# Peptides against a protein of PDB entry 4BOS, part 126

Target 1, 163 residues: chain A of PDB entry 4BOS
Amino acid sequence: PVLTRTVVPADNSCLFTSVYYVVEGGVLNPACAPEMRRLIAQIVASDPDFYSEAILGKTNQEYCDWIKRDDTWGGAIEISILSKFYQCEICVVDTQTVRIDRFGEDAGYTKRVLLIYDGIHYDPLQRNFPDPDTPPLTIFSSNDDIVLVQALELADEARRRRQ
Target 2, 163 residues: chain A of PDB entry 4BOS as posed
Amino acid sequence: PVLTRTVVPADNSALFTSVYYVVEGGVLNPACAPEMRRLIAQIVASDPDFYSEAILGKTNQEYCDWIKRDDTWGGAIEISILSKFYQCEICVVDTQTVRIDRFGEDAGYTKRVLLIYDGIHYDPLQRNFPDPDTPPLTIFSSNDDIVLVQALELADEARRRRQ

## One batch from the design tools (peptide; made by RFdiffusion4, then SolubleMPNN)

Design b1_p26_2_s1
Fold by OpenDDE base, seed 3:
Structure b1_p26_2_s1 (fold): chain B 163 residues (1-163), chain A 26 residues (1-26)
Amino acid sequence: as target 1 above (163 residues)
Amino acid sequence: MPLSEEERRRAEEERREEVERRRREE
């Protein structure tokens, strides 16, 4: 079993495409971005007390309009929201620092998914199997710490290739 | 539990700095 990345388009919505890929079990659909943006906006709009201006950096309504634009980049807040929505831990391995940022780690989720980030682009990670009839795994046990080690190794290799 | 504006701002700033760095190296 080897952990690999699937390169998604380097458009303004790579985060959403990557999250959709891993939570749907390996479905690459760049057209999912508008719907993902609307989903986030709907969640934020539904709970203005929780998603306050202090958290969003703008009013609730302004954020909802902003995130639905096709040229705005998703980040940590959106990952946190998607983690909560899909009820899974989202782990992001950074190739620049070779560090994993974990979202939803204290929520008690039984599942985790992984992304790789280079500072400007997100890609999804998957575990490939030697048997070609066995599809890649994108949803892991939250107790599977081996996949985190593999993600760090993958990130370190990616960093070396860019140097 | 939710991420703060400060954390988001720092992430966006780091991304912007990386884009500018890559542009200077071209």
Scores: peptide ipSAE 0.028, ipTM 0.651, DockQ to the pose 0.085
Fold by OpenDDE base, seed 1:
Structure b1_p26_2_s1 (fold): chain B 163 residues (1-163), chain A 26 residues (1-26)
Amino acid sequence: as target 1 above (163 residues)
Amino acid sequence: MPLSEEERRRAEEERREEVERRRREE
């Protein structure tokens, strides 16, 4: 088993494309971003008490308008929201620091997905199997810590290649 | 484990700094 990255377009929506890829079991859909942006805005708008200015850094309405723009970048707050929506832990391995940031780790989810991040770009990660009859895996058990080790190894190699 | 404004701001700033660094190298 080898952990590999699927390179998604380096556009303003790489986070959304990457998350969509892993939670849908390996479906690459670069056109998913507008819908996911609307989804996030809808979730935020539905709970202004929780998604306060203290969390968003702007008013609830301002955030909703901002995230629906086609040129704004998703980040930690959007990952957190998507983790809650898809009911899975989202693990982001950073090639700059060779560290993993885990979103939703305290929620008791049974599933985890993995992204790789280089400071400006997100890509999805998947496990490939030697058996050609076994399809790649993008959704892992939250107990599978081996995949986290593999992600760190992949990030370390990417760091050496300055990716 | 809700994200704080501070955590969000820090993450965004780090990305902006990295973008600017890469632009200087182009």
Scores: peptide ipSAE 0.033, ipTM 0.662, DockQ to the pose 0.113
Fold by OpenDDE base, seed 5:
Structure b1_p26_2_s1 (fold): chain B 163 residues (1-163), chain A 26 residues (1-26)
Amino acid sequence: as target 1 above (163 residues)
Amino acid sequence: MPLSEEERRRAEEERREEVERRRREE
């Protein structure tokens, strides 16, 4: 078994495409972004007391309008919201720093998914198996620390290739 | 919990800087 990267389109919605891919078990759907954006906006709009300007960096309504644009980039806040919605830990390995940022790590989720990030682009990670008839795994146990080690190895290799 | 405004701002700024760097290298 080896952890591999699936390259998704380098459009303005790579984060949403990547998250959708891993939480849906390996479904690549570049057209999922509008729905993902609406989902986030709906969640934020539903609780203006929790999703305040202090969290969003803008008013609740301004954020909802902003995130629904087709050219705005998702980031840490969106990952946190999606982690909570899908009830899973989202681990992002950064190829620039060779570190893993964990979202939802204190929520007690039993599942984790992994993304790889190069500073501007997100891609999903999956575990491929030697048996070609066994589908790749995108949803891991939150106790699986081996997958985190493998993700760091991928990031380190990517960093070395840029040197 | 969602990240704070400060954390969000820093993350977005870092990404913008990286985008600009890559564009200058093209």
Scores: peptide ipSAE 0.034, ipTM 0.663, DockQ to the pose 0.085
Fold by OpenDDE base, seed 2:
Structure b1_p26_2_s1 (fold): chain B 163 residues (1-163), chain A 26 residues (1-26)
Amino acid sequence: as target 1 above (163 residues)
Amino acid sequence: MPLSEEERRRAEEERREEVERRRREE
């Protein structure tokens, strides 16, 4: 079993596509982005006390309008929101630093999913199995620290190839 | 690290051409 990367389109919605891929068990659907953006906007709009200007960097309404655009990038705040929504830890391995940034790690979730990030683009990670009849795994136990080691190895290799 | 709100704005402003380049090469 090897952790591998599925390359999603390098459009402005790669984060949403990648998250959707891993939380849905390996479904590649680039058309999911508009709905994902609307979902985030709805969550933010529903709790203006928590999602304040201090957190969003803009008013609640301005953020909602902004994130629903088809060309704005998702980042840490969107990952945090999606982690809470899907009730899973989202681990992002960064190929530039070979570090894992964990979202939702203190929430007590039993599941984790993994993304790989190069400073611009997000891709989903999956575990492939030797048996071709066994589908790739995208949802891991939050106790599975081996997958984190594998993610770091994958990121390190990616960094070396880009250098 | 994942993009902060400010980092995201800067990245979008500075690197949108990189996104388009990658799309054309895919």
Scores: peptide ipSAE 0.049, ipTM 0.707, DockQ to the pose 0.117

Design b1_p26_2_s2
Fold by OpenDDE base, seed 5:
Structure b1_p26_2_s2 (fold): chain B 163 residues (1-163), chain A 26 residues (1-26)
Amino acid sequence: as target 1 above (163 residues)
Amino acid sequence: MALSAAERAAADARRAAAVAAARAAA
């Protein structure tokens, strides 16, 4: 079993495409962003007490309008929201720092998914198997720390190539 | 491990409902 990166389009919606890929078990859908943006906006709008200006950096309504734009990038806030929605830990391995930022780690989720991030672009990670009849795995046990080590190895290699 | 069929179905249903609600409110 080898952890690999699936390159998604380098557009302003790469985070959404990447998250969709891993939580749906390896479904590449570059057209998923508008729907996911609206999903996030709906979640934010539904809980203005939790999603306050302090968290959003703007009013609840302003954020909802902003995230629904097709030219705005998703980040930590969106990842946190998607983690809660899908009830999965989302682990982002950063190739610049060779560190993993974990979202939802304190929620008690039994499952985790992994993204790789270079400071600008997000891609999904998957585990491939030698058996061609076994489809790649994108959803892991939250106790599977081996996959985190493998993700760090991928990030370190990516950083090395950049240098 | 993978999401169970039930978990996937539930997630899909939640997503569909949330998207529909967002569209209705727009």
Scores: peptide ipSAE 0.026, ipTM 0.648, DockQ to the pose 0.023
Fold by OpenDDE base, seed 1:
Structure b1_p26_2_s2 (fold): chain B 163 residues (1-163), chain A 26 residues (1-26)
Amino acid sequence: as target 1 above (163 residues)
Amino acid sequence: MALSAAERAAADARRAAAVAAARAAA
């Protein structure tokens, strides 16, 4: 089995498309972003005490208006929210640093999904199998540390191609 | 593989509730 990258559209909503892809088992749906943005805004608006200006970098209301724009990028705060919403670890391998940032790692989730990030763009990762009739796997056991090693190798290769 | 039926149902329920709340607040 080989861990591979599926390139999603390089629009401002690549994070949302990538997350949707992995949690849905490999379904590419670029139209998912508007509702995911609204979902995040609703969650943030519902808890202004937790989602404070210190966390958001702007007022709660300003953030909600900002994230609902179709030309703003999602980042760490959105990943954290989506991890909690989907009840899974979201592991992001960074090609610039060749490190994995884990979101939801302390929540006790039994499943993890993986994204690859180059500092601007997010793409989903999947495990391909030799049998062509076996569909790629996008949801892994949170105990599967081999997939994390494979993600690091993939990120290292990506970095070398750009440098 | 995708989310289990139970996980999918839970996610869908949360999404439906959040979307409904967002529409009501808009």
Scores: peptide ipSAE 0.026, ipTM 0.670, DockQ to the pose 0.023; fails the geometry check
Fold by OpenDDE base, seed 3:
Structure b1_p26_2_s2 (fold): chain B 163 residues (1-163), chain A 26 residues (1-26)
Amino acid sequence: as target 1 above (163 residues)
Amino acid sequence: MALSAAERAAADARRAAAVAAARAAA
């Protein structure tokens, strides 16, 4: 079994597309972003005490309006929110640093999904099997540290291609 | 595989709750 990258469109919504892909078991839907952006905004609006101006870098309302735009990029805040929403750990492997940022690590989730990030673009990761009748796996056990090693290897290879 | 039906249902419930909370905060 090999961990592979599925390249999603390099639009402003790559994070949302990537998250949707992994949590839905490998469904590529670039049109999912508007709804996911609205979901993020709804969650942020629901807890202005936690999602404060200090956290958001702008007022709660300004953030909600901003994230719903189709030309704004998602980041750590959005990943954290989506991790909580889908109740899964979201692991982001960075190809620039070959490090993994784990979102939801302390939440006790039993599942994890993986994204790969190059500094300006997110893509989903999946495990492919040699048996053609076995579909790729995008949701892993939170105890599966092997997949994290594989993600690091994939990121390291990507880094080598760019240097 | 994808998230289970139960997980999806739970997510939907959380979404509904988030919307309700947002309305209350408005």
Scores: peptide ipSAE 0.025, ipTM 0.641, DockQ to the pose 0.023; fails the geometry check
Fold by OpenDDE base, seed 2:
Structure b1_p26_2_s2 (fold): chain B 163 residues (1-163), chain A 26 residues (1-26)
Amino acid sequence: as target 1 above (163 residues)
Amino acid sequence: MALSAAERAAADARRAAAVAAARAAA
């Protein structure tokens, strides 16, 4: 089995497309972004005490209006929200630093999904199997440390290719 | 593998409710 990258469109909504892909078991749906943006906005709006200006860098309402735009990028805040919503750990391997940022790691989730990030773009990761009839795996056990090693190896190779 | 049936159903329900509320407030 090999961990591979599925390239999604670079349309400012790559984070949402990538997350949707992995949590849905490998479904590529770029049209998911508008609803996911609204979902995030609703979650943020529902808890102004937690999602404060200090956390958001702007007022709660300003953030909600901002994230619903089709040209704004998602980041750590959105990943954290989606991790909590889908009840899974979201692991982002950074190709620039060859490090994994783990979101939801302290929540006790039994499942994890993986994304690869190059500083401006997110893509989903999947495990491919030799048997062509076995579909790729996008949801892993939170105890599967091998997949994290594989992700780091993939990121390191990606970094070398860009150097 | 994907979310369990129970997890999927719960997530879908929460998503539908949240999206509907967000759209209603927009």
Scores: peptide ipSAE 0.024, ipTM 0.632, DockQ to the pose 0.023

Design b1_p26_2_s3
Fold by OpenDDE base, seed 5:
Structure b1_p26_2_s3 (fold): chain B 163 residues (1-163), chain A 26 residues (1-26)
Amino acid sequence: as target 1 above (163 residues)
Amino acid sequence: MPLSAEERAAAEAERRAKVAEEEARR
């Protein structure tokens, strides 16, 4: 079993594509972004008291209009929202710092998914098995800390290759 | 897009708020 990276298109929607990939069990769909953006906007619009200007950095309506644009990039706020929606922990390993940012870790989710981030681009992570008949795994137990170690190893290797 | 320190802090605050809401519903 080896943790591997699946390279998704380097477009403005790589975060959404990557999240969709891991939460759907390894389905690559670069066309998912518009609906993912609308999903986030819908969730934000549904609770303006929770998703306040203090959290969003702009008014609720301004954020909804902004995130639905095809050329805007997702970040931590979007990851947090998607974590809640899919009821899973989203772990992002950063190749620049070799650190993992965990979203939803305090929510008590039983599942976790992993992304790798290089400061510009997001890609999904998956566990491949030696047996070709065993499909890759993208959804892990929230108790599986080995996968986090493996993610850090991938990030460290990526960092060394850049130096 | 990079995860700024401010965005990370906001995300953490959101997580705490969600947990508090769930606890309050029980």
Scores: peptide ipSAE 0.030, ipTM 0.633, DockQ to the pose 0.034
Fold by OpenDDE base, seed 2:
Structure b1_p26_2_s3 (fold): chain B 163 residues (1-163), chain A 26 residues (1-26)
Amino acid sequence: as target 1 above (163 residues)
Amino acid sequence: MPLSAEERAAAEAERRAKVAEEEARR
């Protein structure tokens, strides 16, 4: 089994497309972004006391309007929110630093999904099996540290290609 | 297999706390 990257469109919604891909078991749907943006906006709007201007960098309402635009980028807070919503750890391996940023690591989730990030673009990761009849795996056990090692190897290879 | 709808359902109060903790580390 090898960990591989599925390249999603390099648009402003690559984070959402990538998350959707992994949490839905390998479904590539670039049209998922508007719904996911609205989901995040709904969550943020539901708790203005927590999702304050200090956290959002703008008012709660401004953020909700902003994140629903098709030309704005998701980041750490969006990943955190999606991690909690989908009840899974989201591990982001950075090809620039060859480090993994783990979202939801202290929540006790039994599942993890993996993204690869190059400083601008997000792509989903999947495990491919030698058996062609076995579909790729996108949802892993939170105890599967082998997949994290494989992600680091993949990121290191990607970094070497750029250096 | 994809995450089930039930697995995706979670209390917002828990989400709030975890977001705060993660953002504090970054």
Scores: peptide ipSAE 0.025, ipTM 0.637, DockQ to the pose 0.030; fails the geometry check
Fold by OpenDDE base, seed 3:
Structure b1_p26_2_s3 (fold): chain B 163 residues (1-163), chain A 26 residues (1-26)
Amino acid sequence: as target 1 above (163 residues)
Amino acid sequence: MPLSAEERAAAEAERRAKVAEEEARR
């Protein structure tokens, strides 16, 4: 099996599209962003004690209004929220540093999904199988550390290609 | 634009620290 990158549109919502892709088993839906933004806003609004200004960098209400805009970018806080919502670890491999940031690693989830990040853009990762009739896998066991190694290899190759 | 790897790591660390602090108070 080979870990591969699926390039999603390079718009302001690439994070949401990428997360949706992996958690839904490989469904590319660029139109999912508005609803996912609203989902995040609803989650944040529901717990102002946890999602404080210290965490959000702005007031709870300001964040909710901000994240629902179609021109704002998602980051670590959004990934953390989505990890909790989908009850899975979200692993982001960075091509600039060839490192993996793991979100939800302490939550005891049995599943993990993977994204690749280049400093501006997020894309989803999937495992392709030799059997052409077997669809790509986007949801992995949290015990599958081989996929993390493969993600690092993919990121390293991406970094080399930029040079 | 989205957070860099370093910024994401810092944000995650901050989140974990906050959670740990809250759990310690319980």
Scores: peptide ipSAE 0.030, ipTM 0.616, DockQ to the pose 0.041
Fold by OpenDDE base, seed 1:
Structure b1_p26_2_s3 (fold): chain B 163 residues (1-163), chain A 26 residues (1-26)
Amino acid sequence: as target 1 above (163 residues)
Amino acid sequence: MPLSAEERAAAEAERRAKVAEEEARR
């Protein structure tokens, strides 16, 4: 089994496309971003006490208007929200630092998904199996530490290729 | 979009707060 990267379009919504891909079991749908942006805005708007200006870096209303734009990028806050919504740990391996940022690691989720990040672009990760009849896996056990090691190896290789 | 240290810290704080809330509700 080998952990591999699926390259999604390098648009402003690569985070949303990547998250959708892994949580839906390997479905590439670049058109998912507008609905995911609205979903995040709805969640944020529903709890202004929790999603405060201190967390958002802007007022609740300003954030909701901002995240719904087609040209704004998602980041750590959006990943955290999506982790909570999908009830899974989201692990982001960074090719620049060769480290993993884990979102939802203390929430007790039984599932984890993985993204690879190069400083500006997100791609989803999947495990391919030697048996061609076995479909790739995008949702892993939250106890699967081997996949994290494989993600670090993949990130290190990407760094060496400067990609 | 870059994951700034500040954004990561804020996200982690949010996550901990959410977990604490869920634990208190149980």
Scores: peptide ipSAE 0.031, ipTM 0.633, DockQ to the pose 0.035

Design b1_p26_2_s4
Fold by OpenDDE base, seed 4:
Structure b1_p26_2_s4 (fold): chain B 163 residues (1-163), chain A 26 residues (1-26)
Amino acid sequence: as target 1 above (163 residues)
Amino acid sequence: MALSEAERAAADARRAAEVAARRAAR
């Protein structure tokens, strides 16, 4: 089996599109972004004590309005929230550093999904199988460290292409 | 190592099939 990258549109919502892709088992739907943004805003609004200005960098209400815009970028805060919502570890392999940032690692989730990040764009990762009738896998066991190694290999290759 | 990888791949394939079945049921 081979880990591969599915390129999603390079719009401001690539994080949301990528997360949706992996958590839904490989469904590419760029139109999911508005609802994903609303989901984030709803979760943040529901707990203003936890999602404080210190965490958000702006007031809770300002953040909710900001994240619902179609031209604002998601980052670590959004990934953390989505990890909790979907009850899975979200692993982001960075092609600039060839390192993996793991969100939800301490939560005891049994599942992990993988994204690849180049500093300005997120794409989802999937495992393809030799049997063409077997669909690609996007949701892995949290004990599957081989997929993390494969993700690092993809990131390293991407970095070498730029160098 | 190879056997462990094969077993893991088989488990992944089963999970992938399960996900596909869920999609078809939607």
Scores: peptide ipSAE 0.019, ipTM 0.572, DockQ to the pose 0.016; fails the geometry check
Fold by OpenDDE base, seed 1:
Structure b1_p26_2_s4 (fold): chain B 163 residues (1-163), chain A 26 residues (1-26)
Amino acid sequence: as target 1 above (163 residues)
Amino acid sequence: MALSEAERAAADARRAAEVAARRAAR
């Protein structure tokens, strides 16, 4: 089994496309972003006490309007919200630092998904099997630490290619 | 995706978001 990267479009919605891909078991839907942006805005708007200007870097209302634009990027806040919504740990391997940022790690989820991040662009990760008739896996056990090692190896390889 | 799920998730998302944001900060 090999952990591989599926390159999604380098549009401003790569995070949303990547998350959708992994949580839906490998479904590439580049048109998913508008709905996911609205979802995030709805969640943020529902809790202005927590999603304050201190957290968002702008007022709650300004953030909601901003994230619904088709040209704004998601980050840690959006990943954390999506982790809770999909009830899974989202692990992001960073190719610049060769480290994994884990979102939802203390929530007790039984499943995890993986993204790869280069400082700008997000792509989804999947496990491919030698048997071509076995579909790739995107949802892993939260106890599967082997996949995290494989993600780090993939990130290290990506870093070396840029050197 | 359903808005009803979003509303249910919102209440519980606070703690998860806070922990995740701290972990990702560098």
Scores: peptide ipSAE 0.034, ipTM 0.679, DockQ to the pose 0.035
Fold by OpenDDE base, seed 5:
Structure b1_p26_2_s4 (fold): chain B 163 residues (1-163), chain A 26 residues (1-26)
Amino acid sequence: as target 1 above (163 residues)
Amino acid sequence: MALSEAERAAADARRAAEVAARRAAR
């Protein structure tokens, strides 16, 4: 099996498109962002005690208005929220540093998904199988550390191509 | 706990079946 990258559009919503792709089992929907932005805003608004100004860097209401804009990028806060919502670990491999940032690793989830990040753009990762009739896998066991090694190899190759 | 290659292959088969079932239900 080979870990591969699916290139999603380089728009302001690549994080949302990438997360949607992996958590839905390989469904590419570039139009998913508005609903995902609303979902995040709803979750944040529902718990102002946890999602405080100290966490958000702005008031709860200001964040909700900001994240619903179509020209704002998602980041660590949004990944953390989506990890909790989908009840899975989200692993982001960075091609600039060849490091994996794990979100939700302490939550005890049995599932993990993987993204690749270059400092501005997110893409989803998937495992392809030799049998063409077997669909690619985007949701892995949280005990599958081999997929993390494969992600690091993919990121290292990407970094070498940029150098 | 980490998976061996054999355990990973078995997990892949199970997860692939789950994905196929989800896609069939769509």
Scores: peptide ipSAE 0.140, ipTM 0.741, DockQ to the pose 0.016
Fold by OpenDDE base, seed 3:
Structure b1_p26_2_s4 (fold): chain B 163 residues (1-163), chain A 26 residues (1-26)
Amino acid sequence: as target 1 above (163 residues)
Amino acid sequence: MALSEAERAAADARRAAEVAARRAAR
């Protein structure tokens, strides 16, 4: 079994496309972003005490309007929200630093999904199997630390290729 | 603790089957 990267479109919605891919078990849907943006806005609007200006960098309403625009980028706050919504850890391996940022790591989730990030673009990660009839795996056990090692190896290789 | 290689492989097989079942149900 090998951990591989699926390249999604390099648009401003790559985070949403990547998250959708992994949580849906490997479904590539570049058109998912508008709905996911609305979902995030709905969640943020529902809890203005938690999603404060200090967290959002803008008022709750301003954030909701901002995230629903088709030209705004998702980041850590959106990943955190999606982790909570899908009830899974979202592990982001960074090719610039060769480290993993884990979102939802303290929530007790039994599942984790993995993304690779280069400072601008997000892509989903999947485990491929030798049997062509066995579909790739995108949802891992939170106890599977081997997949994290494989993600770091993939990120390190990506960094070496840039240098 | 982290899963052993054997436990990981078994878990992968179970999860792969679950994913396949969900896809077939679509």
Scores: peptide ipSAE 0.040, ipTM 0.656, DockQ to the pose 0.016

